# Ledger of designs, part 67: peptides against a protein of PDB entry 4QMF

Target 1, 175 residues: chain A of PDB entry 4QMF
Amino acid sequence: ESSFMTLFPKYRESYLKTIWNDVTRALDKHNIACVLDLVEGSMTVKTTRKTYDPAIILKARDLIKLLARSVPFPQAVKILQDDMACDVIKIGNFVTNKERFVKRRQRLVGPNGNTLKALELLTKCYILVQGNTVSAMGPFKGLKEVRRVVEDCMKNIHPIYHIKELMIKRELAKR

## One batch from the design tools (peptide; made by RFdiffusion4, then SolubleMPNN)

Design b2_p17_3_s1 (from b2_p17_3, 6 letters changed)
Fold by OpenDDE base, seed 2:
Structure b2_p17_3_s1 (fold): chain B 175 residues (1-175), chain A 17 residues (1-17)
Amino acid sequence: as target 1 above (175 residues)
Amino acid sequence: SDEKLLEEAIKELEEEL
């Protein structure tokens, strides 16, 4: 049987405790077992003898990964849907200078979050910028676009470039 | 509409660049 474990930072503990019954209930529908270990600071998901779909464990893995990276449960749980994929993009290692990192990360969000909102709309993804990671959920095509924009941003390519490109593509697709 | 939101967002971004 398959099992996956994800560590979570201490600051997520309180929240995870609050929603863990909901996590359990959601996974029970698929006969996936789960454990929240507050001492270790980990979440575990595992198949059981009653697990019907062997692939669902991978989605469960993704669920706990998303939760560990501050994605709220009502959003994260959507990963269990067949048509939903996710990506956790590590952004912390692109830049060595902390100030530069912060500036580039802020560019992803933009004024009043408008950059991020625009990107979400264009890619049909949910996107959360938190700490050293960007979490995204949506269609595979959209996720690929998000990763490109995010990584390029950390490489000092302003997101506006890609946003404009995506807008043009969108308009062309309507014709 | 989404289109309007996008246009406004881009406009705002361009003004800050």
Scores: peptide ipSAE 0.091, ipTM 0.770, DockQ to the pose 0.614; fails the geometry check
Fold by OpenDDE base, seed 4:
Structure b2_p17_3_s1 (fold): chain B 175 residues (1-175), chain A 17 residues (1-17)
Amino acid sequence: as target 1 above (175 residues)
Amino acid sequence: SDEKLLEEAIKELEEEL
């Protein structure tokens, strides 16, 4: 594939419009074209005849996906780095009850965001909880851990359990 | 409480970092 598109929610339009020149500049370095369609509410990335690295289009795809899910540009643009991967975890369908959903999502964040911060530290990932998705950026191993913790949280396994587990694993790895 | 456990865990984590 040489072209990828993602839709974004209306509330994201103003921000995306503000940073789109920066997106364009970042992608131009790789000869990837991009389009922000405010009417449709979509972002598109495309290879050009000057695109040299075939893998960069996949990273561009991930970039617009992250931006659509409220990841700020200064963080999202890091996806273009070779050593950076990402994951967008859908959490909205694990539980039907809205109140239960909100409670479990809040557990991921924790008091003053401390739970999320602890998870970020342990997994070496950036993590953003927003709406019905959790966006994560980091090493592949860390991303796998994040997905497990996030999904288990939505399945009513408190993140503190995984924090303890990850801390133990970290300690063992230092030996 | 979960909050207390979290605070303790975070504290321990910070000490190890």
Scores: peptide ipSAE 0.044, ipTM 0.723, DockQ to the pose 0.087
Fold by OpenDDE base, seed 5:
Structure b2_p17_3_s1 (fold): chain B 175 residues (1-175), chain A 17 residues (1-17)
Amino acid sequence: as target 1 above (175 residues)
Amino acid sequence: SDEKLLEEAIKELEEEL
């Protein structure tokens, strides 16, 4: 028997309540049990006697992790697919100054969200910037690139430089 | 500007995808 639990912030409670039946249904297909604890503010996933693939519990763990970090269910549930991976990048500890943190975090999004959109396109990842974390979903190669860009951004390297680099690499790969 | 370059880059990327 394997079990994983994640805590979620109070502001996510209402949303999680609304989608929990969908979470349950998605996990039931894999015979994974799940519990939403509103008192503790936690989500739990657990294998059952009928769980065929024990590795699916790790994907279920990732699912609740993503949901806790504000990823919408229709996107988060894709983590159950074999070809989908995820990463939750903590960005809140790179900068102690709040104003500097906010500015650098905003650079990840960019004007009209274009920076984020470009990064998503180049890495073939879904990316959500929320609070003190950046959540990403996609291929492992893409996720590694996202983490590099995100962390470097918080270290005061503007994302545009990485985007240009990724564009050049993409062009070279087509030749 | 970086903004213009980015917009152009995104446009090109969208056309290729």
Scores: peptide ipSAE 0.042, ipTM 0.721, DockQ to the pose 0.081
Fold by OpenDDE base, seed 1:
Structure b2_p17_3_s1 (fold): chain B 175 residues (1-175), chain A 17 residues (1-17)
Amino acid sequence: as target 1 above (175 residues)
Amino acid sequence: SDEKLLEEAIKELEEEL
């Protein structure tokens, strides 16, 4: 029997309350139990005696992790699919200056969200920039690329350089 | 310049989807 718990920030409480029945229903299909604790501000997932696939608990763990980091449920629930992986990239510790942090974080998004959109397309990932983290969902290869771009951006390497590189690689792969 | 290039790149990528 396995159990995992994650804490969520207070500002996420209202939304989590709204979608928790949907979370429960999604996990019930896999016989995974879940609990929303509003006092502690936590989500818990747990295997049951009826859990058929023991590996699904790890995906359930990832689900609540994503939800805690503001990923909307219709997107986050896709983590339960076999071909979907995720990553939560901490970006808040690369710079101490708040203004510099905000500036570099904004570069990930770009004008009208175009930088982020380009990165999503090139990596075939979903990417959400929120607070001190970047949440990503997609294939493992794409996730590795996202992490590189995100971390380098926080290290003052503009995402456009990686996007150009990815575009070139994509063109070279076309037959 | 980079913004324009990015916009063009996005447009091309969208057309391939």
Scores: peptide ipSAE 0.044, ipTM 0.727, DockQ to the pose 0.079

Design b2_p17_3_s2 (from b2_p17_3, 7 letters changed)
Fold by OpenDDE base, seed 5:
Structure b2_p17_3_s2 (fold): chain B 175 residues (1-175), chain A 17 residues (1-17)
Amino acid sequence: as target 1 above (175 residues)
Amino acid sequence: SDEKLLKEAIEELEKEL
C-alpha cells in the first residue's frame, strides 16, 4: 500500500472542489483512491487492493502536485499517460530582492507570452509560470531543457539566448 | 532588441511547425 499527500494553497480550494469529481473518475480507471481534505488543505492519492500497476501511484502523486501548483485539470491529467513526465521548478529562492524576482520571472513569459510560447514549441512541453514555481509537462529531454532555461533566467541569463541555441540545435537535427 | 529577435525567431518557428 502506497500513499502520497500534497498541500495546496487556500486560493486553489474553490477550483479543486469543482474538478475533484473529475480527478476521482480519472484515478478510478487505475483503481487509485483519492481524498480532498479541505480542512487541512491537502490532496491524497492511495493505491488500493485492485491497483494493477503499482507505478501509476507515482503518476497520481505528480497529478496532485501539478494541481496544487495551479495547473488546470485538463492539462494535469495528461500526466497519467505513459509518455508524459513533469517537473515543478522552484524559482522563488534564486533572488532575494522581490523586484528583481518579478522582473526575471516576467522574462520567462516575455512580451505577449512569446518567450514562453517559443520555449514550449522548442521543448515540446507545456509550461506554466505561477507564483514561486514553474510547472512543466512533456518529454524528459524537453523538461531538462526547460529547467535549464528557467533556472538560468533566474540567474540573470535571458531566455532568448537559450531559445536561439535551441533553434540552432533543431536546425542541425534536421540535416 | 531582444523583442525583435524573439519575434523573428517565433515567426520562423511557426513556419516550420
Scores: peptide ipSAE 0.068, ipTM 0.746, DockQ to the pose 0.084
Fold by OpenDDE base, seed 3:
Structure b2_p17_3_s2 (fold): chain B 175 residues (1-175), chain A 17 residues (1-17)
Amino acid sequence: as target 1 above (175 residues)
Amino acid sequence: SDEKLLKEAIEELEKEL
């Protein structure tokens, strides 16, 4: 039997409690067991004797990882689909200066979230910027692009550069 | 400004969608 655990911050507890029955139901379809530990502040997923596909446990692991990083359940649960991948990009270690970190992180979002929306459209990914991580869900190619843009942004390369590049590539692909 | 350039780029993207 395989088991994976993920810790979550206290501010996430209330939400996780409200959606945990839905998590359980979604994982039950795959015969994956799950536990929400409010004392420890952890989520656990486990294979059972009835688990048919052993690979689904890895997706379940990703599910709780996404949930811990504030991805809402209706989006996070899509990770259980065969064609859906995810990435959690740690951005907190690129710069030591807090003000610089906040500034660069904000560039990923942009005014009214338009930068992020543009990036989501161009990469066909869902993207959530939260705390010291960026969570992304989508096709592998798109995820690779997201990671590049995110990391470069934290290295002081403005996302607009990549957005323009992706826009050009999109236009070329239409021909 | 970067903001203006981004806005223009986004608007352009929206037009083709």
Scores: peptide ipSAE 0.076, ipTM 0.749, DockQ to the pose 0.087
Fold by OpenDDE base, seed 2:
Structure b2_p17_3_s2 (fold): chain B 175 residues (1-175), chain A 17 residues (1-17)
Amino acid sequence: as target 1 above (175 residues)
Amino acid sequence: SDEKLLKEAIEELEKEL
């Protein structure tokens, strides 16, 4: 039987405790067992003898990964749907200078979150910028686009460049 | 519409560049 474990930061503990019954219920529908370990600070998912779809464990793995990275449960649980994929993009190692890191990360969000909102709309993804990671959920094509924009941003390519490109592509696709 | 929102967002972003 398959099992996956994800560590979560201490600041997520309170929230995870609050929603864990919901996590359990969601996974029970697929006969996936789960454990929240508050001492270790970990979440575990595992198949059972009654697990029908062997692939669902991978989605369960993704669920706890998303939850660990501050994605709220109502959004994260959508990963269990067949048509939903996700990506957790590590952004913390692109820049050595902390100030530069913060500035570039802020560019992903933009004024009033407009950059992020635009990117979400264009890629049809949910995107959360938190700490040293960017979490995204959506169609595979959109996720690839998000990763490109995010990584390029951390490499000092302003997101507006890609947003404009995606906008043009969108307009062309309507024709 | 999403299109309108996108255009407005882009315009705002361009002003800050």
Scores: peptide ipSAE 0.154, ipTM 0.821, DockQ to the pose 0.677
Fold by OpenDDE base, seed 4:
Structure b2_p17_3_s2 (fold): chain B 175 residues (1-175), chain A 17 residues (1-17)
Amino acid sequence: as target 1 above (175 residues)
Amino acid sequence: SDEKLLKEAIEELEKEL
């Protein structure tokens, strides 16, 4: 595929409009074209005849996906780096009860965001909880850990369990 | 409580970092 599109929610429009010149500049370095359609509410990235690296279009796809899920541009643009991967974890369908969903999502964040910060530290990932998704950026190994913790949290396994597990694993790795 | 356990875990984590 040489073209990818993602839709974004209306509340994201103002921000995306503000940073789109920066997105364009970042992608121009790789000869990837991009379009922000405010009428449709979509972002599109496309290869051009000057695109040299075929893998960069996939990273561009990930960039607009992250931006659509409220990841700020200074963080999202890091996806264009070869050593950076991402994951967008859908959490909205694990539980039907809205109150239960909100409670479990809040557990992932924790008091003053401390749970999330602990997870970020342990996995070496950036993690953003927003709406019905969790966006993560980092090494593949860390991303796998994040997905497990996030999904288990939505399945009523408190993140503290995984924090303890990750702490033990970290300690063992130092030996 | 979960909050207490979390605080303890974070405290321990900070010591290891």
Scores: peptide ipSAE 0.079, ipTM 0.748, DockQ to the pose 0.088

Design b2_p17_3_s3 (from b2_p17_3 with E1M E2D E7K E15K)
Fold by OpenDDE base, seed 3:
Structure b2_p17_3_s3 (fold): chain B 175 residues (1-175), chain A 17 residues (1-17)
Amino acid sequence: as target 1 above (175 residues)
Amino acid sequence: MDEELLKKALEELEKEL
């Protein structure tokens, strides 16, 4: 039987407890078992004898990974859909200076979240900036674009450059 | 966000650069 585990931070415990019955119900549809361990601070997903799709366990793994990174359940559970992919982009290692890191991370969001919303719209992705990671969900093409923008931002290339480029491409694709 | 809001948001972002 295949099994995957992820740890979650203590501040996430209360929320995970609240939604865990919904997680269980969503995974039960695919005959995937799950366990929330509040002592260890972990989530586990497992195949069962009744699991008919061997690939769904990988999506279940991604589900708990997203939940651990503060993605809300109603969004995270969409990963179980066939057409939905995700990416967790580690941004904490690009810059050693804390102030510089915070400034560059804030550029991804923008003053009123407008930068992030624009990027979500143009890539057709959900994007969450949290801590040292950016979680994204959507089509592979969009995820590739998100990763490029996020990593370049941490390398001091302002997101507006890529947003302008994506906007031009969108206009050209209109018919 | 619609196209108009997107364009406006980009304009505001450019002003802050």
Scores: peptide ipSAE 0.058, ipTM 0.735, DockQ to the pose 0.671; fails the geometry check
Fold by OpenDDE base, seed 5:
Structure b2_p17_3_s3 (fold): chain B 175 residues (1-175), chain A 17 residues (1-17)
Amino acid sequence: as target 1 above (175 residues)
Amino acid sequence: MDEELLKKALEELEKEL
């Protein structure tokens, strides 16, 4: 018997209510039970006696973690696939100055979102910058690169440096 | 996305960065 719970902020409540039937249906395919508690502001996932793959509960845990961090359901539910991993990178503690934090976080997105798009393409990851976290989904190798770029950005290393390096590495790998 | 299309997209992004 395994159970995991994740708290979500109040502003996510309305959205989570709208998609919870879809969450339930997706998890039912794996015989994972789930509960949305609007009073506590929590999501819970649990194994059942019918759960045949005990490892799927860890993916269910990741699903609710992603949903709590504003990842939309159609993207978050992909975590249940065998080849998909995720990472939630806390960025709020790297800089105490709010203005500096906002500036560095904006660098991850860049003009017209091009910086973020380039990083997504190069790492083969989905990336969402929201609040004090960056959520990423993709292959483990790609996730490692995303975390490096994100953390370095918060440490005042501009993402373009890493993007250029990744582009060069990609071109070299094609030869 | 097709690999060729991806390459083209990256090239365009490089021009904008």
Scores: peptide ipSAE 0.042, ipTM 0.717, DockQ to the pose 0.163
Fold by OpenDDE base, seed 2:
Formats: sequence, structure tokens, C-alpha cells
Structure b2_p17_3_s3 (fold): chain B 175 residues (1-175), chain A 17 residues (1-17)
Amino acid sequence: as target 1 above (175 residues)
Amino acid sequence: MDEELLKKALEELEKEL
């Protein structure tokens, strides 16, 4: 049997309590057991003797990881689909100065969220910028592009550069 | 993805950049 656990921040507790029955139901379809520990502040997923596909536990692991990082359940649960991958990009350690960190993180979002929206469209990914992490879900190739843009942004490479590049590549692919 | 939505979003972005 395989088991994975993730911790979640206190501010996430209330939400996780409200959706945990839905998590349980989604995982039950795959015979994956799950536990929400409010004392420890953890989520656990486990294979059972009835788990047909042992690989699904890795997706269940990713599910709880995404939930811990503020991804809403209706989006996070899509990770259980075979064609869906995810990435949680830690951005909090690229910059020591808090103001610089906030500024660079804001550049990733852009005015009215347009930069982030463009990146989502170009990479075919869902992207959530929250706190010290960026969570992304989508095709592997798209996720690789997202990570590149996100990390470069935190390294003071403006996202616009990559967005323009992706736009050009997309247009060329249509010709 | 809605291709038309993408086109509009990209056009708007191009104007801002």
C-alpha cells in the first residue's frame, strides 16, 4: 500500500472541511482512501486492496497538494484525469526583498490579470498565483513553459518577453 | 479552448504591449 500526506496552512482549513466529502467521493471512484486531519493540518491519500490502478495514487497525491495550495476543488479534481498534469512552483525564495518579491509576482499577473490570462491561453494551462507558490495544471509541455515564465519573472525577466515569443510561435504554427 | 476567445485576448494583449 502507498500513502502520501501533505500539510496545509491554517487559513485553508475551513474550505477543506467544506469540500472534503467531495474529495472523498472523487477518490472513492478509484478506491483511494483519504483522511483530513484538522489537528495536524494534513491531508492523506492511500491505496487500498481494491485500488485497481496503482498509478492513481500519484494523481491523488497531486490532488491534495493542489488543494493545500489554494486551488479550488472543481479545478483540482481534474488532476485525476489521465491527460492532466500539474506543477507547484515555489516562488518565495527567488527574492529576499519583500517589496521586490511582490512587484515581480504582480508582473506575472499583470494589469487586470491579462498577463496571466494570456499565459494560460498560450500554454493551455490553468494557473493560480497564490502566496509563495504558483500552481499550474495542464499538458506537460504547457507546464514546462509556465514554469519557465514564472521562474524567469522572479529572476527579473519580464513575462511580456515570453508571452510575445509564445504568441509568435502560435501564429507560425497556424501557417 | 475557445479559439475566438484566445484571438480576442491576444489582440488585446498586443495593444497593451
Scores: peptide ipSAE 0.060, ipTM 0.738, DockQ to the pose 0.205
Fold by OpenDDE base, seed 1:
Structure b2_p17_3_s3 (fold): chain B 175 residues (1-175), chain A 17 residues (1-17)
Amino acid sequence: as target 1 above (175 residues)
Amino acid sequence: MDEELLKKALEELEKEL
């Protein structure tokens, strides 16, 4: 039997309590057990004797990881689908100055979230910028592109450069 | 790039998507 545990920040506790029955129901379909520990501030997923697909535990691991990073349950639960992958990109260590960090993180979102929306559309990914991480869900190719844009943004390369490049590639692929 | 200029640029880009 396999087990994975993820810690979550205190500010997620109320939300996780609210949706935990839905998490349990979703994982029960795959015979994966789960535990929410409010004292430790952790989520755990476990295989059972009835778990048929041994690979589903890795997706369950990713589910709780996404939930810990503020991804809403209706989106996070899609990770259990075979065609869905995810990435959690740590952005907090690229810049030492807090103000510079906030400025570069804001560039990923852009005015009215338009930069993020454009990147989501071009990569066919869901993207959530929260705290010191960026969570993404989608195809592997799209996730690789998202990680490149996110990390380069933290290295002071503006996302618009990559967005333009992705748009050109998209237009060329339509021909 | 100015934030307002960026906004306009992104809006134009979105129209092309």
Scores: peptide ipSAE 0.038, ipTM 0.678, DockQ to the pose 0.130

Design b2_p17_3_s4 (from b2_p17_3 with E2D E4K K8E E11K)
Fold by OpenDDE base, seed 1:
Structure b2_p17_3_s4 (fold): chain B 175 residues (1-175), chain A 17 residues (1-17)
Amino acid sequence: as target 1 above (175 residues)
Amino acid sequence: EDEKLLEEALKELEEEL
């Protein structure tokens, strides 16, 4: 039997308590057990004797990882689908200056979230910028593109450069 | 100044999506 645990920040506790019954129901369909530990501030998923697909535990691991990084349950639960992958990109260590970090992180979102929306559309990914991480869900090709854009942004390469390139590629693919 | 130019460019790009 396999088990995975992830810690979550205190500010996420109230939300996780609210949706935990839904998490349990979703995982029960796959005979995966789960535990929310409010004292430790952790989520655990584990296989049972009735778990049929051994690979589903890895998706369950990803589910709790996404939930810990503030992804809403209705979106995060989609990770249990066969065609859905995810990535959690750590962005907190690219720059030492806090103000520079905030500015570069804001560039990922852009005015009214338009930069992020454009990137989501072009990569066919869901993207959430929260704290020191960027969470993404979608096809592997799209996730690779998201990671490149996110990391380059933190290295002071503006996302618009990549967005333009992705737009060109999209137009070429329509022909 | 560069940020404003980029914002305008993004809006134009978004209209093309």
Scores: peptide ipSAE 0.042, ipTM 0.723, DockQ to the pose 0.126
Fold by OpenDDE base, seed 3:
Structure b2_p17_3_s4 (fold): chain B 175 residues (1-175), chain A 17 residues (1-17)
Amino acid sequence: as target 1 above (175 residues)
Amino acid sequence: EDEKLLEEALKELEEEL
């Protein structure tokens, strides 16, 4: 039997309590057990004797990881699908200056979220910029692209340059 | 200034998407 645990910040407690029955139901379909510990502030997923697919526990691990990083359940639960992968990109340590950090993080989002929307479309990923992390869900190729753009943005390379590149590549792939 | 130019470029790109 395999087990994985993830801690979550206090501000997520109320939300997690609200959706935990949904988490349980989703994981029950795969015979994965789960526990929400409000005292410790943790989520745990476990295989059971009835777990058929041993690999699903890794997806369950990813599910609770995403939930801990503020991804909403209706999106996070898609990680249980075979064709879905995820990445949690730590962005908080690229820049020491807080103002510079905030500015570069905001560039990922852009005006009215347009930069982020463009990146999501081009990579076929869901992307959530929250706090010191960027959570992404989608195909592996798309996730690789997202990570590159996100990290380069924190290194002061504006996302638009990558977006332009991705658009060109997209057009070439159609031909 | 560069940021504004990039934002305008993004709008054009978004229309293409």
Scores: peptide ipSAE 0.046, ipTM 0.729, DockQ to the pose 0.126
Fold by OpenDDE base, seed 2:
Parts: C-alpha cells; structure tokens; sequence
Structure b2_p17_3_s4 (fold): chain B 175 residues (1-175), chain A 17 residues (1-17)
C-alpha cells in the first residue's frame, strides 16, 4: 500500500482543522484514508484495501501538498478530477536580495491583481502567489506556460511580455 | 468579457513599464 506525507507551516493549522472533515469526505469517495497530525504538523494520505484506482493516491498526495501551500480547499479538491493537474513552483531561490525578491514577486500579481488575473485567463489555470512558492492548477499546457512566466519573472523578465505573447497565440488559435 | 479584462490589464501593465 502507498502512503504520502507532507508538512505544513504552523499558520495553516487553524484552517486545516476547520476543513479536515471535508478533506476526509472527499477522499473517502475514493477509499483513500487521511490523517491530520497537529503535533507533528503533517498531513498523510494512504491507500486502503478498498482503493480501486491506484493512481488516485498521487492526486491525494497533490491535494495535501496544495493545502500545505495555502490553496483553499474548494480549489485544491479539484485536483482529484481527471483533467486537473497542479504545479508548485519554488521562487525563493532566484534572488538573494529580499527587496528584489519582493519586487519581482509583486510583478506577478500586478496592480489590483490584474497581471495574475490575465495570466490565469490566458493559461486557464488557477494561480496562487504565496510566500516562496507559486501554486498553479489547470491543464498541463497551461501549467507549462505558468511556470515559464513565473520563473522568467524571477529572472527579471516582466510578465507583460509573456502575456502579450499568449494573447497573440490565443488570437491565432481562433483562426 | 474576458477580452475586455485582458485589454484593461494590459493597459495598466504598460503604464508601469
């Protein structure tokens, strides 16, 4: 049997406690067991004797990974759908200077979150910028595009250039 | 509707460049 565990930061504890019954119900539909350990600060998912689809445990692994990175449950639980994939992009290692890091991370969001909203629309992904990671959910093609934009942004390439490119590609695809 | 949102977003982004 397969089992996966992820640690979560202390500030997520209260939220995870409130939604854990919902997590349990969602995973029970697939006969995946789960455990919230508040002492260790961990979430665990594991197959059971009744687990029918052996691949669902990997989606359950991704679910707890997303929850640990501040993705809200109503969004994170969509990872259990067949057509949904996710990516957790580490952005904290691209820049050593804290002010520069904050500036580049802010560019991903943009004024009033408009940059992020545009990127979400163009890639058909959900995107959450939090701390040292960017969490994304959507189709594989969209996720690939998100990762490129996010990493390039941390490398000092402004997201607007990629957004323009994606808009052009979108228009061409309509022909 | 999505196109309008994208156009507005681009306009704001261009002002920051």
Amino acid sequence: as target 1 above (175 residues)
Amino acid sequence: EDEKLLEEALKELEEEL
Scores: peptide ipSAE 0.118, ipTM 0.790, DockQ to the pose 0.743
Fold by OpenDDE base, seed 4:
Structure b2_p17_3_s4 (fold): chain B 175 residues (1-175), chain A 17 residues (1-17)
Amino acid sequence: as target 1 above (175 residues)
Amino acid sequence: EDEKLLEEALKELEEEL
């Protein structure tokens, strides 16, 4: 039997309590058990004797990981689909200066969220920038591109340069 | 439609650089 546990920050508690029945129902379809521990501030998923697909536990692990990083349930639950992958990119350790960190993180979002929207469209990914992480969901190729753009942004390479590159590549692929 | 959105986004980003 396999199990995975993820801690979540206190500010997520109220939301997780609200959606936990939905989490349980989604995982029950795969005979994966789950536990929300409000005292410890943790989520646990585990296989049962009735779990048919042993690989689904890894997706369940990813589900609780995404939920812990503020991804809404309706989006996070899509990770249980066979064709969906995810990545949680830690961005908090690239710079020590708080102001610099905030500025670079904001560049990922851009004015009115347009930078993020463009990146989502080009990579066919969902992307959430929050706190010290960027959460992404989508195809593996797209996720690889997202990680590159996000990390480079934290290294002071503006996302626009990558967006331009991705647009060119997209245009070439249509021909 | 997506292409138009991307073009507009790029234009806005370029203006802010």
Scores: peptide ipSAE 0.087, ipTM 0.753, DockQ to the pose 0.679

